Peptides against a protein of PDB entry 4N7V. Designs and how they scored, part 3

Target 1, 222 residues: chain A of PDB entry 4N7V
Amino acid sequence: TLRSITSPLVAHRLKPIRQKTKKAVVSILDSEEVCVELVKEYASQEYVKEVLQISSDGNTITIYYPNGGRGFPLADRPPSPTDNISRYSFDNLPEKYWRKYQYASRFVQLVRSKSPKITYFTRYAKCILMENSPGADFEVWFYDGVKIHKTEDFIQVIEKTGKSYTLKSESEVNSLKEEIKMYMDHANEGHRICLALESIISEEERKTRSAPFFPIIIGRKP

## One batch from the design tools (peptide; aimed at target 1 L110 E139)

Design b1_p8_7_s2 (made by RFdiffusion4, then SolubleMPNN; from b1_p8_7, 6 letters changed)
Fold by OpenDDE base, seed 4:
Structure b1_p8_7_s2 (fold): chain B 222 residues (1-222), chain A 8 residues (1-8)
Amino acid sequence: as target 1 above (222 residues)
Amino acid sequence: MEMPERLF
């Protein structure tokens, strides 16, 4: 099943963006829908031959072929759907579209990993918990120039000197210089706090029918 | 933001 390969994408709270590659253009729209435009080149002109429009919650996929499959000239936005539209639920999406859905999902996850959900200013750093899940990216920008970037898979450290390295195990973290461990300890504390706040705020958000609470900024730069 | 050119 598609669900065994990927979860429905979640584009809520993401800002509009358009990313072009040779074969496709992927967009997050103002509506927070996600569009994958499949591009072909004919006579030095790019045409959109197929569009997957995915709802913000990832559960509905609308597929259409511009100009009855003839294609529509590539523009600054997806072409409008006309009459040849198919609509699928996530669990009913034909397998032939799974790779394209996965492409959209990966793009959304990448955008989410760079989209602040919680910004938390401490006495020493700007901490940012991102929107991606599971294991949201967490960045710590220390005011003195040190940077720590935590992902589900690794921790990247950029020291004051500009020296950069990646840690992929607890052993490597434990082998850090004492001065770097202090930064790591602070980063971990900020991370814990952001996760706790995320939980609390998300629960309140669930209880209310207001606009999303995120993104949120806590504190201010000293 | 970087995505593979030929994911599919």
Scores: peptide ipSAE 0.066, ipTM 0.838, DockQ to the pose 0.098
OpenDDE base, seeds 1, 2, 3, 5: peptide ipSAE 0.050, 0.050, 0.051, 0.063; ipTM 0.789, 0.792, 0.795, 0.828

Design b1_p8_7_s3 (made by RFdiffusion4, then SolubleMPNN; from b1_p8_7, 5 letters changed)
Fold by OpenDDE base, seed 4:
Structure b1_p8_7_s3 (fold): chain B 222 residues (1-222), chain A 8 residues (1-8)
Amino acid sequence: as target 1 above (222 residues)
Amino acid sequence: MEFPEREF
């Protein structure tokens, strides 16, 4: 099943963006829907031959073929759905579209990994918990120039000198110089706090009927 | 943001 290889994408709270490649354009719309436009070139003009429009919660996929399948000239936004429209739920999506859905999902996850959910200013750093899941990216920008970027898979450190390295195990973290460990300790504390706040705020958000609470900013730059 | 091209 599609569910066994990917979860429904989640585009809530993401800002509009449009990313073009030679064969496709992927967009997050103002509506927070996600569109994959499949592009073909004919006579030096690019045409959109197929569009997958995915709901913000990833559960509904609308597929259409512009201009009766002949294609529509590539523009600054997806073409309107006019011809050959099919609507699927996530669990009923034909297998032939799974790779395209996965493409959209990976794009959304990338955007989420760069989208602040919680920004927390400490005495020493700007800490940012991102929107991606599971294991949201966490960035710490120290005011003195040190940067720590935590992901599910690694920790990247950029020192004041500009020296950059990636840590992939606890042993490597434990082998850091004491000075760097101090930065790591602060980063870990900020991370813990952001995760705690995320939990509390998410629970309150669930109880309310208001607009989303995220993104949120805690504190201010000194 | 950079996202690599993929085939379908």
Scores: peptide ipSAE 0.075, ipTM 0.849, DockQ to the pose 0.099
OpenDDE base, seeds 1, 2, 3, 5: peptide ipSAE 0.069, 0.069, 0.072, 0.069; ipTM 0.838, 0.840, 0.845, 0.840

Design b1_p8_8 (made by RFdiffusion4)
Pose (drawn by RFdiffusion4):
Formats: sequence, C-alpha cells, structure tokens
Structure b1_p8_8 (pose): chain A 222 residues (1-222), chain P 8 residues (1-8)
Amino acid sequence: as target 1 above (222 residues)
Amino acid sequence: SPVFEKEF
C-alpha cells in the first residue's frame, strides 16, 4: 500500500518553482502546494489531461480531469479545477496515481536538498544547512576556494585546483593530508553549530504561532 | 573518483 514505500511529502518553506518537460509540468505554487500536470501535444499546441495537486503537508491530494475535447490548454499557471474533481487523504489515495505521488515526492525532496535553511558565515567559509531533514545536506564554500559537500552517506571535497574526490567512510577521510583536515574540521564545527542553531530556534518556533523562523542568514561575508 | 551533482 502507498505508505509502504513512501511518506507524505513536505513542501513547507520552499520557494515557488515551475519545471517544464516533454511529458508533464511539475511545480510548487506560492501557497507551497505541489502541482503535477500531465501534458499532451496536439496541433502543434500542448494539452493537459490530468492535474494532481498535493497539500503542503502532503496529506491532502486533489485530482481533476477537465475532461473535454482537447483537454486543457497549457499555461504558465495551473488551471482552475473543473466539476469532475476528486479529493483523497494520503492513506485513501487509490492504487492509481501512486506512481505520480512518488514522483512528486522525489521532486520535493530534491528541491529541499537545494533549499538553504540556515546560512552561516565564518571567518574562512560560507556554511549552508539545507532543508532535507532529517540529515540534511551540508555545503561549505570556503573563501579560500575549497568546497565541501556533506551528505548522510558522503563527504565531498573540491580543492582550489578543481581536483575533486569523494570520501565515504571514517577510514577514508583519515587517509588524508593533515592540512585538509582543517578544512574538514572547520566544516564539521560549522555543521555542529548550524545543527545546534537550528534546534534552539525551531524549539522556539513550536512555542509560537507565527511566520516561519526559516530560512536564516547569520553573519555577513567579510 | 566519482563526482556527485544534483540536477532538476
């Protein structure tokens, strides 16, 4: 059953983005709702045959077929719903559409992996903790020129040269130049600080009922 | 060494 494979998507605090493609148009609206529009081409013009709209918390799914000859003319914004529409909870979503919800879930998870939650400026680097919690990606751009990309699985180092390589395990990073560990440790300290900063601020957010406390930009680029 | 990138 859907939920066997996937968890409801989370599109909160994400910026509006629209993505055209040969098959469909997947987007995130200003209301932070995820919209998936299936697209067909006819008479050198594009028609829409199905629209999936998912709530910000991913719990509510609305699907409408503007069933008519020629479908729906493709525009820059999602079309208004018709009368032959549908609405399901996440658990009550039919066996159909499951392939499409999982696609939307990946889309969102990808966008969150590139959405800054906390931006921290150190003496040596720009630190960014991303939105894809838990275990969000961590990216460090040193003013020195070195780039470090941290994942739950990976550590990625891009030297000033452009010489790039990936370090997966603790043993692999220990196979180092004892100078690059400074970049590694400074980035890890930055990661420690951002995870700590995120916790005490999101804790205050649960104490409140206001606009989101994220994203944050801390300090300034010297 | 492998290089990892994120793309839309």

Design b1_p8_8_s1 (made by RFdiffusion4, then SolubleMPNN; from b1_p8_8, 5 letters changed)
Fold by OpenDDE base, seed 3:
Structure b1_p8_8_s1 (fold): chain B 222 residues (1-222), chain A 8 residues (1-8)
Amino acid sequence: as target 1 above (222 residues)
Amino acid sequence: SEVIEIKL
């Protein structure tokens, strides 16, 4: 099943963006829907031959072929769905479209990993919890120039000198120099606080069913 | 942002 290889993409709270590649254009729309336009070149003109329009929660996929499959000239936005429209749920998406859905999902996940959900200013650093899940990216920008970037898979450290390295295990973390451990301790505390705030605020969102509270900024730079 | 290509 598609679900066994990827989860439905989640584009909520993401800002609109349009990224063009040689074979495709992927967009997050103002509606927070995600569109994948498959592009072909003919006579030095690019045409959109196929469009996957995915709902913001990833559960509905609308597929259409512009201009009866002949293609529509590439523009600054996806062409309107007019020809050969098919609508699928995530679990009923034909396998032939899975790769394209995965592409959209990877793009959205990348955007989420760079989209602030919580920004928290401490005495020593600007901390940012990102939108991606599970295991949201967490960045700490110390005011003295040190940077720590935590992901689900690794921790990257950039020291004042510009020296950078990646840690992939607890043993490597434990082998850090004492001065770097102090930065790591502060980063971990900021991370804990952001996760706690995320939980509390998410619960309030559920209760109120109002407009989203995220992204939020806590505190200010000293 | 990073560029991702679709392999067709």
Scores: peptide ipSAE 0.044, ipTM 0.774, DockQ to the pose 0.072
OpenDDE base, seeds 1, 2, 4, 5: peptide ipSAE 0.034, 0.034, 0.044, 0.033; ipTM 0.732, 0.732, 0.775, 0.731; seed 2 fails the geometry check

Design b1_p8_8_s2 (made by RFdiffusion4, then SolubleMPNN; from b1_p8_8, 4 letters changed)
Fold by OpenDDE base, seed 1:
Structure b1_p8_8_s2 (fold): chain B 222 residues (1-222), chain A 8 residues (1-8)
Amino acid sequence: as target 1 above (222 residues)
Amino acid sequence: SEVIEKKL
């Protein structure tokens, strides 16, 4: 099943963006829907032959073939659906479209990993918890030039000198120089606080069913 | 599928 290889994409709170490649254009719209346009070239003109429009919660996929399948000239936005429109739920999406859905999902996940959910200014750093899940990326930009990037898989450290390295185990973290450990400790504290705030705010959103509170900014740069 | 550019 599609669900066995990917979860429904989640594009909520993401800013509009459009990325073009040779064979496809992927967009997050103002509506937070995600569109994959499949592009073909004819006589030095690019045409959109197929569009997958995915709801912001990833659960509904609308597929259409512009201009009766002949294609529509590539523009600055997806062509409007006119002909050959099909609507599927995530669990009923034909297998022939799974690869395209996965493409959209990966794109959204990438965007989420770069989209601030919580920005927290401390005395020493700008901390940013991103939108991706599980294990949201967490970036710490120390005002003195040190940078720490935490992901589900690794921790990247960029020192004042520009020296960069990646830590992938507890042993490596424990082997850090004491001066770097101080930065890591601060980063971890900021991370803990952001996660706690995320939980509290998310619970409040659930209770009130109000408009999203995120993204939020806490504090200010000194 | 196409490669997704990491620069957004």
Scores: peptide ipSAE 0.024, ipTM 0.685, DockQ to the pose 0.143
OpenDDE base, seeds 2, 3, 4, 5: peptide ipSAE 0.025, 0.022, 0.024, 0.022; ipTM 0.685, 0.684, 0.688, 0.690; seed 2 fails the geometry check

Design b1_p8_8_s3 (made by RFdiffusion4, then SolubleMPNN; from b1_p8_8, 6 letters changed)
Fold by OpenDDE base, seed 5:
Structure b1_p8_8_s3 (fold): chain B 222 residues (1-222), chain A 8 residues (1-8)
Amino acid sequence: as target 1 above (222 residues)
Amino acid sequence: SEIIEIKL
């Protein structure tokens, strides 16, 4: 099943973006829907031959073929759906579209990993918890130039000198120089606080059924 | 058709 290889994409709270490759254009729209345009070139002109439009919650996929499959000239936005429109739920999406959906999902997840959900200013650093899940990326930008980037897979450290290295195990973390451990300790504290705030705010959103509270900024740069 | 990975 599609669900066994990917979860429904989640594009809520993401800013609009349009990224072009030679074979496709992927967009997050103002509506937070996601569009994948499949592009072909004929006589030095690019045409959109197929469009997958995915709802912000990833559960509905609308597929259409511009101009009855002849294609529509590539523009600055997806062509409007007109001809041969099909609508699918996530769980009944034909297998021939799974690769394209997976591409959209990976793109959205990448965007989420770079989209601030919580920005928290400490005395020493700007901490940012990102939108991706599970295991949201967490970045700490120390005002003195040190940077720590935490993901599910690794911790990247950039020192004042520009020296960069990646930690992938607890043993490597434990082997850090004492001076770097101080930065790591601060980063971990900031991370804990951001996760706590995320939990509290999310619970309030659930209770009030209000408009989204995220993204939020806590504190200010000293 | 093949889709190329997009990096941000």
Scores: peptide ipSAE 0.040, ipTM 0.758, DockQ to the pose 0.142
OpenDDE base, seeds 1, 2, 3, 4: peptide ipSAE 0.040, 0.040, 0.039, 0.039; ipTM 0.756, 0.752, 0.757, 0.758

Design b1_p8_8_s4 (made by RFdiffusion4, then SolubleMPNN; from b1_p8_8, 5 letters changed)
Fold by OpenDDE base, seed 1:
Structure b1_p8_8_s4 (fold): chain B 222 residues (1-222), chain A 8 residues (1-8)
Amino acid sequence: as target 1 above (222 residues)
Amino acid sequence: SEIIEIEL
């Protein structure tokens, strides 16, 4: 099943973006829907032959073939659905479209990993918890030039000198120089606070069913 | 940002 290889994409709170590649254009719209336009070139003109329009919660996929399948000239936005429109739920999406859905999902996940959910300014650093899940990326930009990037898979450290390295185990973290450990400790504290705030705010959103509170900024740069 | 290419 599609669900066995990917979860429904989540594009909520993401800013509009459009990325063009040779064979496709992927967009997050103002509506937070995600569109994959499949592109073909004819006589030095690019045409959109197929469009997958995915709802912001990833659960509904609308597929259409512009201009009766002949294609519509590539523009600055997806062509409007007019011909050959099909609507599927995530669990009923034909297998022939799974690869394209996965493409959209990966793109959204990447965008989420770069989209601030919580920005927290401390005395020493700008901390940013991103939108991706599970295990949201967490970036710490220390005002003195040190940078720490935490992901589900690793921790990247960039020192004042520009020296960069990646930590992938507890042992490696424990072997850090003491001066770097101080930065890591601060980063971890900021991370804990952001996660706690995320939980509290998310719960409040659930209770009130109000408009999203995120993204939020806490504090200010000194 | 990183560019993702479609496989198909």
Scores: peptide ipSAE 0.069, ipTM 0.829, DockQ to the pose 0.080
OpenDDE base, seeds 2, 3, 4, 5: peptide ipSAE 0.067, 0.066, 0.067, 0.051; ipTM 0.823, 0.823, 0.823, 0.773

## One batch from the design tools (peptide; aimed at target 1 L38 Y103)

Design b1_p9_1 (made by RFdiffusion4)
Pose (drawn by RFdiffusion4):
Structure b1_p9_1 (pose): chain A 222 residues (1-222), chain P 9 residues (1-9)
Amino acid sequence: as target 1 above (222 residues)
Amino acid sequence: DIDFPDFPD
């Protein structure tokens, strides 16, 4: 059953983005709702045959077929719903559409992996903790020129040369120039600080009922 | 920019 494979998507605090493609148009609206529009081409013009709209918390799904000849003319914004529409909870979503919800879930998880939650400026680097929690990606751009990309699985180092390589395990990073560890450790301390900063601020957010405390930009680029 | 794959039919 859907929920066997996937969890409801989270599109909160994400910026509006629209993505055209040969098959469909997947987007995130200003209301932070995820919209998936299936697209067909006819008479050198594009038609829409199905629209999936998912709530910000991913719990509510609305699907409408503007069933008519020629479907729906493709525009820059999602079309208004018709009358032959549908609404399901996440658990009550039919066996159909499951391939599409999973696609939308990956789209959102990809956007969040590139959405800054906390931006921290150190003496040596710009630190960014991303939105894809838990274990969000961590990116460090040293003013020195070196780039470090941390994942739950990976550590990625891009030296000033452009010489790039990936370090997966603790043993692999230990196989190191004892100078690059400074970049590694400074980035790890920055990661420690951002995870700590995120916790005490999101804790105050649960104490409140206000506009989101994220994203944050801390300090300034010297 | 974000590159996301085409929907499989």

Design b1_p9_1_s1 (made by RFdiffusion4, then SolubleMPNN; from b1_p9_1, 5 letters changed)
Fold by OpenDDE base, seed 2:
Structure b1_p9_1_s1 (fold): chain B 222 residues (1-222), chain A 9 residues (1-9)
Amino acid sequence: as target 1 above (222 residues)
Amino acid sequence: EIEFPEFEE
């Protein structure tokens, strides 16, 4: 099943963006829907031959073939759907479209990993918890130039000198220089706080059913 | 800016 290889994409709170590649253009719309435009070149002109329009919650996929399948010239936005529209739920999406959906999902996930959900200013750093899940990216920009980037898979450290390295195991973390461990400790504390706040705020958001609380900024740069 | 890979069918 599609669900076994990916979860429904979630594009809520993401800013509109359009990313063109050779064979596809992927967009997050103002509506927070996601569009994948499949592009083909003919006579030095690019045409959109197929469009997958995915709802912001990833659960509904609308597929259409512009201009009766003849294609529509690539523009600065996806072509509007016409009468020949197929609509699928996530769980009923034909397998032939799974790769395209995954492509959209990966894009959304990438955007999410770069979209601040919580910005938290400490005495020493600007901490940012991103929107991606599970295991949201967490970045710490120390005011003295040190940077720590935590992902689900690794921790990247950029020292004051510009020296950068990636840590992929606890053993490597434990082998850090003492001075770097101090930064890591602070980063971890900031991370803990952001996660705690995320939980609290999310719960309140759920209860109120009002406008999204995120993104949120806590504190200010000293 | 986001760098995203090409789509391959």
Scores: peptide ipSAE 0.353, ipTM 0.895, DockQ to the pose 0.871
OpenDDE base, seeds 1, 3, 4, 5: peptide ipSAE 0.347, 0.342, 0.348, 0.343; ipTM 0.893, 0.892, 0.894, 0.894

Design b1_p9_1_s2 (made by RFdiffusion4, then SolubleMPNN; from b1_p9_1, 4 letters changed)
Fold by OpenDDE base, seed 4:
Formats: C-alpha cells, structure tokens, sequence
Structure b1_p9_1_s2 (fold): chain B 222 residues (1-222), chain A 9 residues (1-9)
C-alpha cells in the first residue's frame, strides 16, 4: 500500500513556493494544495503533460492531463484543470502515481523542515522548531555566531571560527569540547521548551478550532 | 529557493 511507503503529506501553514526541475515542477499553492507538474520538452518548449494536485491534508489527489493529454505550455503556475479529471483518496491512489506522490511528499517535508513553527528567543540564541515530522528540525542561532542544527538523523555544529561538523551518534556528542557542550546544553533546553509549548498550544488549538495558532514567536531578541 | 532533486520514475 501507499501508506506503507509514506504517510499523507501535510502542507498546512506552508507558504507558496514553486520548484522547477527538468522533469517536474512541484508547487505549494496559496490554497496550501500541492501540485506536481510532469514536464516534457518538445521543439525546445516545455509542456505540462500531467498534473497531480494534492489536498493540503494529503488525502485527496486530483489528476488531470492538460489539453487532452497533448500538454500545456509550462507557465508560472499549474494549468487549470479542465476535462478528464480523476479524483482519488490517498488509499485508493493507483500504484502508477505513487512515485509522483512520494516526490511531492519529499518536497513538502523539505519545505516543512525549513518552515518555522515556533521561534523562541533566549538570552543567548534564537531557537527555531520547524514544521516537519516526525522529529522536527530544530535550529539554534546563537548571537555570538555559533549555530546548531538538529535533525532526526544528525546534529550539525558551526563554530564561531566557521568550523563545521556533523554528529551522528551520542558518543560523538559526548566527545565534544567542553565549550561546545555548553552550547549543546542550551540548545537541548530550548528544544525541550519548544516541544512542550508545541504540545500545549496544539491542544488548545484543537479545543478552540479557530484559526491556526502557529507559527508563533516567543520572547524577543535581546 | 530550495535545492531539490530531479524527479525520476
């Protein structure tokens, strides 16, 4: 099943963006829907031959073939659906479209990893919890120039000198210089706080069922 | 702008 490969993508709260590659253009629309445009080149002109439009919650996929399948000239936005539109639920998406859905999902996850959900200013740093899940990225920009970027897979450190390195195990973290450990401790504390606040705010958001509370900014730069 | 890989089916 598609679900065994990936979860439905979640594009809520993401800003519009359009990313062009050779064979595809992937977009997040103002509506927070996600579009994959499959591109073919003919006579030095690029044409959109197929479009997957995915709902913001990832559960509905609308597929259409512009201009009766002949293609529509690539423009600055996806072509509007006209005729021959197919609509699928996530669990009923034909296997032939799974790779394209995965492509969209990966793009959304990347954008989410760069989209602030919580910005938290401490005495020493600007902390940012991102939108991606599971294991949201967490960035700490210390005012003195040190940067720590935590992902589910690694921790990247950029020191004041510009020296950068990646840590992939707890043993490597434990082997850090004492000075760097202090930065890491602060980063971890900020991370804990952001996660706690995310939980509390998400619960209140669920209860009120109002406009999104995120993204939020907590504190101010000293 | 984001650096994102090419689509390959």
Amino acid sequence: as target 1 above (222 residues)
Amino acid sequence: SIDFPEFEE
Scores: peptide ipSAE 0.398, ipTM 0.915, DockQ to the pose 0.835
OpenDDE base, seeds 1, 2, 3, 5: peptide ipSAE 0.398, 0.397, 0.395, 0.394; ipTM 0.915, 0.915, 0.916, 0.915

Design b1_p9_1_s3 (made by RFdiffusion4, then SolubleMPNN; from b1_p9_1, 5 letters changed)
Fold by OpenDDE base, seed 4:
Structure b1_p9_1_s3 (fold): chain B 222 residues (1-222), chain A 9 residues (1-9)
Amino acid sequence: as target 1 above (222 residues)
Amino acid sequence: SLSFPEFPE
């Protein structure tokens, strides 16, 4: 099943963006829907031959073939659906479209990993918990120039000198110089706080059923 | 700005 290889994408709270590649254009629309435009070149002109429009919650996929399948000239936004429209639920999406859905999902995850959900200013750093899941990215920008970027897979450190390295295990973290460990400790504390706030705020958001509370900013730059 | 890979065939 599609669900066994990817979860429904979630584009809520993401800002509009359009990413063009040679064979595809991926967009997040103002509506927070996600569009994959499959592009073909003919006579030095790019045409959109197929569009997957995915709902913000990832559960509905609308597929259409512009201009009766002949293609529509590539523009600054996806072409509007006019004919040859199919609508699928996530669980009923034909296998032939799974790879394209995965492509959209990966794009959304990338955008989410760079979209602040919680910004938390401490005495020493600007901490940012991102929107991606599971294991949201967490960035700490220390005011003295040190940067720590935590992902589910690694921790990247940029020191004041500009020296950069990646840590992929607890052993490597434990082998850090004492000075760097202090930064890491602060980063971890900020991370814990952001996760706690995320949980509390998300629960309140669920209860109120109002407009999204996120993104939020906690504190202010000293 | 983001850099995203090409659609895989």
Scores: peptide ipSAE 0.290, ipTM 0.883, DockQ to the pose 0.863
OpenDDE base, seeds 1, 2, 3, 5: peptide ipSAE 0.282, 0.286, 0.280, 0.282; ipTM 0.882, 0.881, 0.884, 0.881

Design b1_p9_1_s4 (made by RFdiffusion4, then SolubleMPNN; from b1_p9_1, 5 letters changed)
Fold by OpenDDE base, seed 4:
Structure b1_p9_1_s4 (fold): chain B 222 residues (1-222), chain A 9 residues (1-9)
Amino acid sequence: as target 1 above (222 residues)
Amino acid sequence: SISFPEFEE
């Protein structure tokens, strides 16, 4: 099943963006829907031959073929659906479209990893918990120039000198210089706080059932 | 700006 290889994409709270590649254009719309435009070139002109429009919660996929399948000239936004529209639920999406859905999902996850959910200003740093899941990215920008970027897979450190390195295990973290460990300790504390706030705010958001509370900014730059 | 790979099926 599609669910066994990917979860429904989640584009809530994401800002609109359009990413063009040679064979596809992926967009997050103002409506927070996600569109994959499949592009073909003919006579030095690019045409959109197929569009997957995915709902913000990832559960509904609308597929259409612009201009009766002949294609529509590539523009600054997806072409409007006209004819030959198919609508699928996530669990009923034909396998032939799974790769395209996965492509959209990966794009959304990338955007989410760069989209602030919680910004927390501490005495020493600007901490940012991102929207991606599971294991949201967490960035710490220390005011003195040190940067720590935590992902589910690694920790990247950029020192004041500009020296950068990636840590992929606890042993590597434990082998850090004492000075860097101090930064890491602060980063971890900020991370814990952001996760706690996320939990509390999410619960209140659920109860309130109104406009999203996120993104949120806690504190201010000193 | 985000760098994203080409689509291949």
Scores: peptide ipSAE 0.411, ipTM 0.915, DockQ to the pose 0.857
OpenDDE base, seeds 1, 2, 3, 5: peptide ipSAE 0.405, 0.408, 0.402, 0.402; ipTM 0.914, 0.914, 0.915, 0.914

Design b1_p9_2 (made by RFdiffusion4)
Pose (drawn by RFdiffusion4):
Formats: sequence, C-alpha cells, structure tokens
Structure b1_p9_2 (pose): chain A 222 residues (1-222), chain P 9 residues (1-9)
Amino acid sequence: as target 1 above (222 residues)
Amino acid sequence: SIDFPELEE
C-alpha cells in the first residue's frame, strides 16, 4: 500500500518553481502546494489531460480531469479545477496515481536538498544547511576556494585546483593530508554550530504561532 | 537549475 514505500511529502518553506518537460509540468506554487500536470501535444499545441495537486503537508491530494475534447490548454499557471474533480487523504489515495505521488515526492525531496535553511558565515567559509531533514545536506564554500559537500552517506571535497574526489567512510577521510583535515574539521564545526542553531530556533518556533523562522542568514561575507 | 527526470507512464 502507498505508505509502504513512501512518506507524505513536505513542501513547506520552499520557493515557487515551475519545471517544463516533454511529458508533464511539475511545480510548487506560491501557496507551497505541489502541482503535477500531465501534458499531451496536439495540433502543434500542448494539452493537459490530468492535474494532481498535493497539499503542503502532503496529506491532501486533489485530482481533476477537465475531461473535454482537446483537454486543457497549457499555460504558465496551473488551471482552475473543473467539476469532475476528486479529493483523497494520503492513506485513501487509490492504487492509481501512486506512481505519480512518488514522482512528486522525489521532486520535492530534490528541491529541499538545494534549499538553504541556515546560512552561516565564518572567517574562512560560507556554510549552508539545507532543507532535506533529517540529515540534511551540508555545503561549505571556503573563500579560499575549496568546496565541501556533506551528505548522510558522503563527504565530497573540491580542492582549489578543481581536483575533486569523494570520501565515504571514516577510514577514507583519515587517509588524508593533515592539512585538508583543517578544512574538514572547520566544516564539521560549522555543521555542528548550524545543527545546534537550528535546534534552539525551531524549538522557539514550536513555542510560537507565527511566520516561519526559516530560512536564516547569519553573519556577513567578509 | 534542477535536472529532474521525465515522468514515466
């Protein structure tokens, strides 16, 4: 059953983005709702045959077929719903559409991986903690020119040369120049600070009922 | 930019 494979998507605090493609148009609206529009081409013009709209918390799904000849003319914004529409909870979503919800879930998870939650400016680097929690990606751009990309699985180092390589395990990073560990440790301290900063601020957010406390930009680029 | 794949039917 859907929920066997996937969890409801989270599109909160994400910026509006629209993505055209040969098959469909997947987007995130200003209301932070995820919209998936299936697209067909006819008479040198594009038609829409199905629209999936998912709530910000991913719990509510609305699907409408503007069933008519020629479908729906493709525009820059999602079309208004018709009368032959549908609405399901996440658990009550039919066996159909499951392939499409999973696609939308990956789209959102990808966007969150590139969405800054906390931006921290150190003496040596620009630190960014991303939105794809738990274990969000961590990116460090040293003013020196070195780039470090931290994942729950990976550590990625891009030297000033452009010489790039990936370090997966603790043993792999230990196989190191004892100078690059400074970049590694400074980035890890920055990661420690951002995870700590995120916790005490999101804690105050649960104490409040206001506009989101994210994203944050801390300090300034010297 | 984001290089997200095409939808399969």

Design b1_p9_2_s1 (made by RFdiffusion4, then SolubleMPNN; from b1_p9_2 with I2L)
Fold by OpenDDE base, seed 1:
Structure b1_p9_2_s1 (fold): chain B 222 residues (1-222), chain A 9 residues (1-9)
Amino acid sequence: as target 1 above (222 residues)
Amino acid sequence: SLDFPELEE
C-alpha cells in the first residue's frame, strides 16, 4: 500500500514555493495545496502533461491532464484543471501515481525541515524547532558564531573557527571537547523547552479549534 | 530554490 511506504504529506503552515526541475515542477500553493507538474519538452517549449494536486493534509489527490492530454505550456503556476479530472483518496490512489506522490511528499518534508515552527531566543542563541516530523530538525545559532543542527539522524556542529563535523552516535557526543559540550548542553536545553512549548501550544490549539498558533516566536535577540 | 532531485520513473 501507499501508506506502507509514506504517510500523507502535511503542508499546513508552509509558505508558497515553486521548485522547477527538468521533468517536474513541485509547488506549494497559497492554499497550502501541493502540486506536481510533470513537464515534457517539445520544440524547445516546456509543457505540463500531467498534474497531481494534493490537498494540504495529503489525503486527497486530484489528477488531471491539461489540454486533453496534449499539454499546457509551462507557466509560473500550475494550469487550471480541465473538466476531465480524477479525484482519489490517499488510500485509493492508483499505484502508478505512488512515485509522484512520494516525490511531492519528500519535497514537502524538505520544506518542513527548513520551516520554523518555534523560534526561541535564549541569552546565548537563537533556537529554531522546524516543522518536519517525526523528530523535527532543531537548529541553534549561537550569537558567537557556533551552530548546532540536530536532526533525527545526526548532529552537525560548526565551531567558531569554521570547523564542521557530524556526530552520529551518543559515544561521539560524549567524546566532545569540554568547550563544545557546553554549547551542546545549551542546545539540548533549548530543544527540550521548544518541545515542551510545542506540546502545550498544540494542546491549546486542539482545545480551542482556532486558527493555527504556529509559527511562534519566544523572546527576542539580546 | 532548494536542492531537490529529479523525479525518476
Scores: peptide ipSAE 0.318, ipTM 0.904, DockQ to the pose 0.813
OpenDDE base, seeds 2, 3, 4, 5: peptide ipSAE 0.314, 0.313, 0.317, 0.313; ipTM 0.903, 0.903, 0.904, 0.903

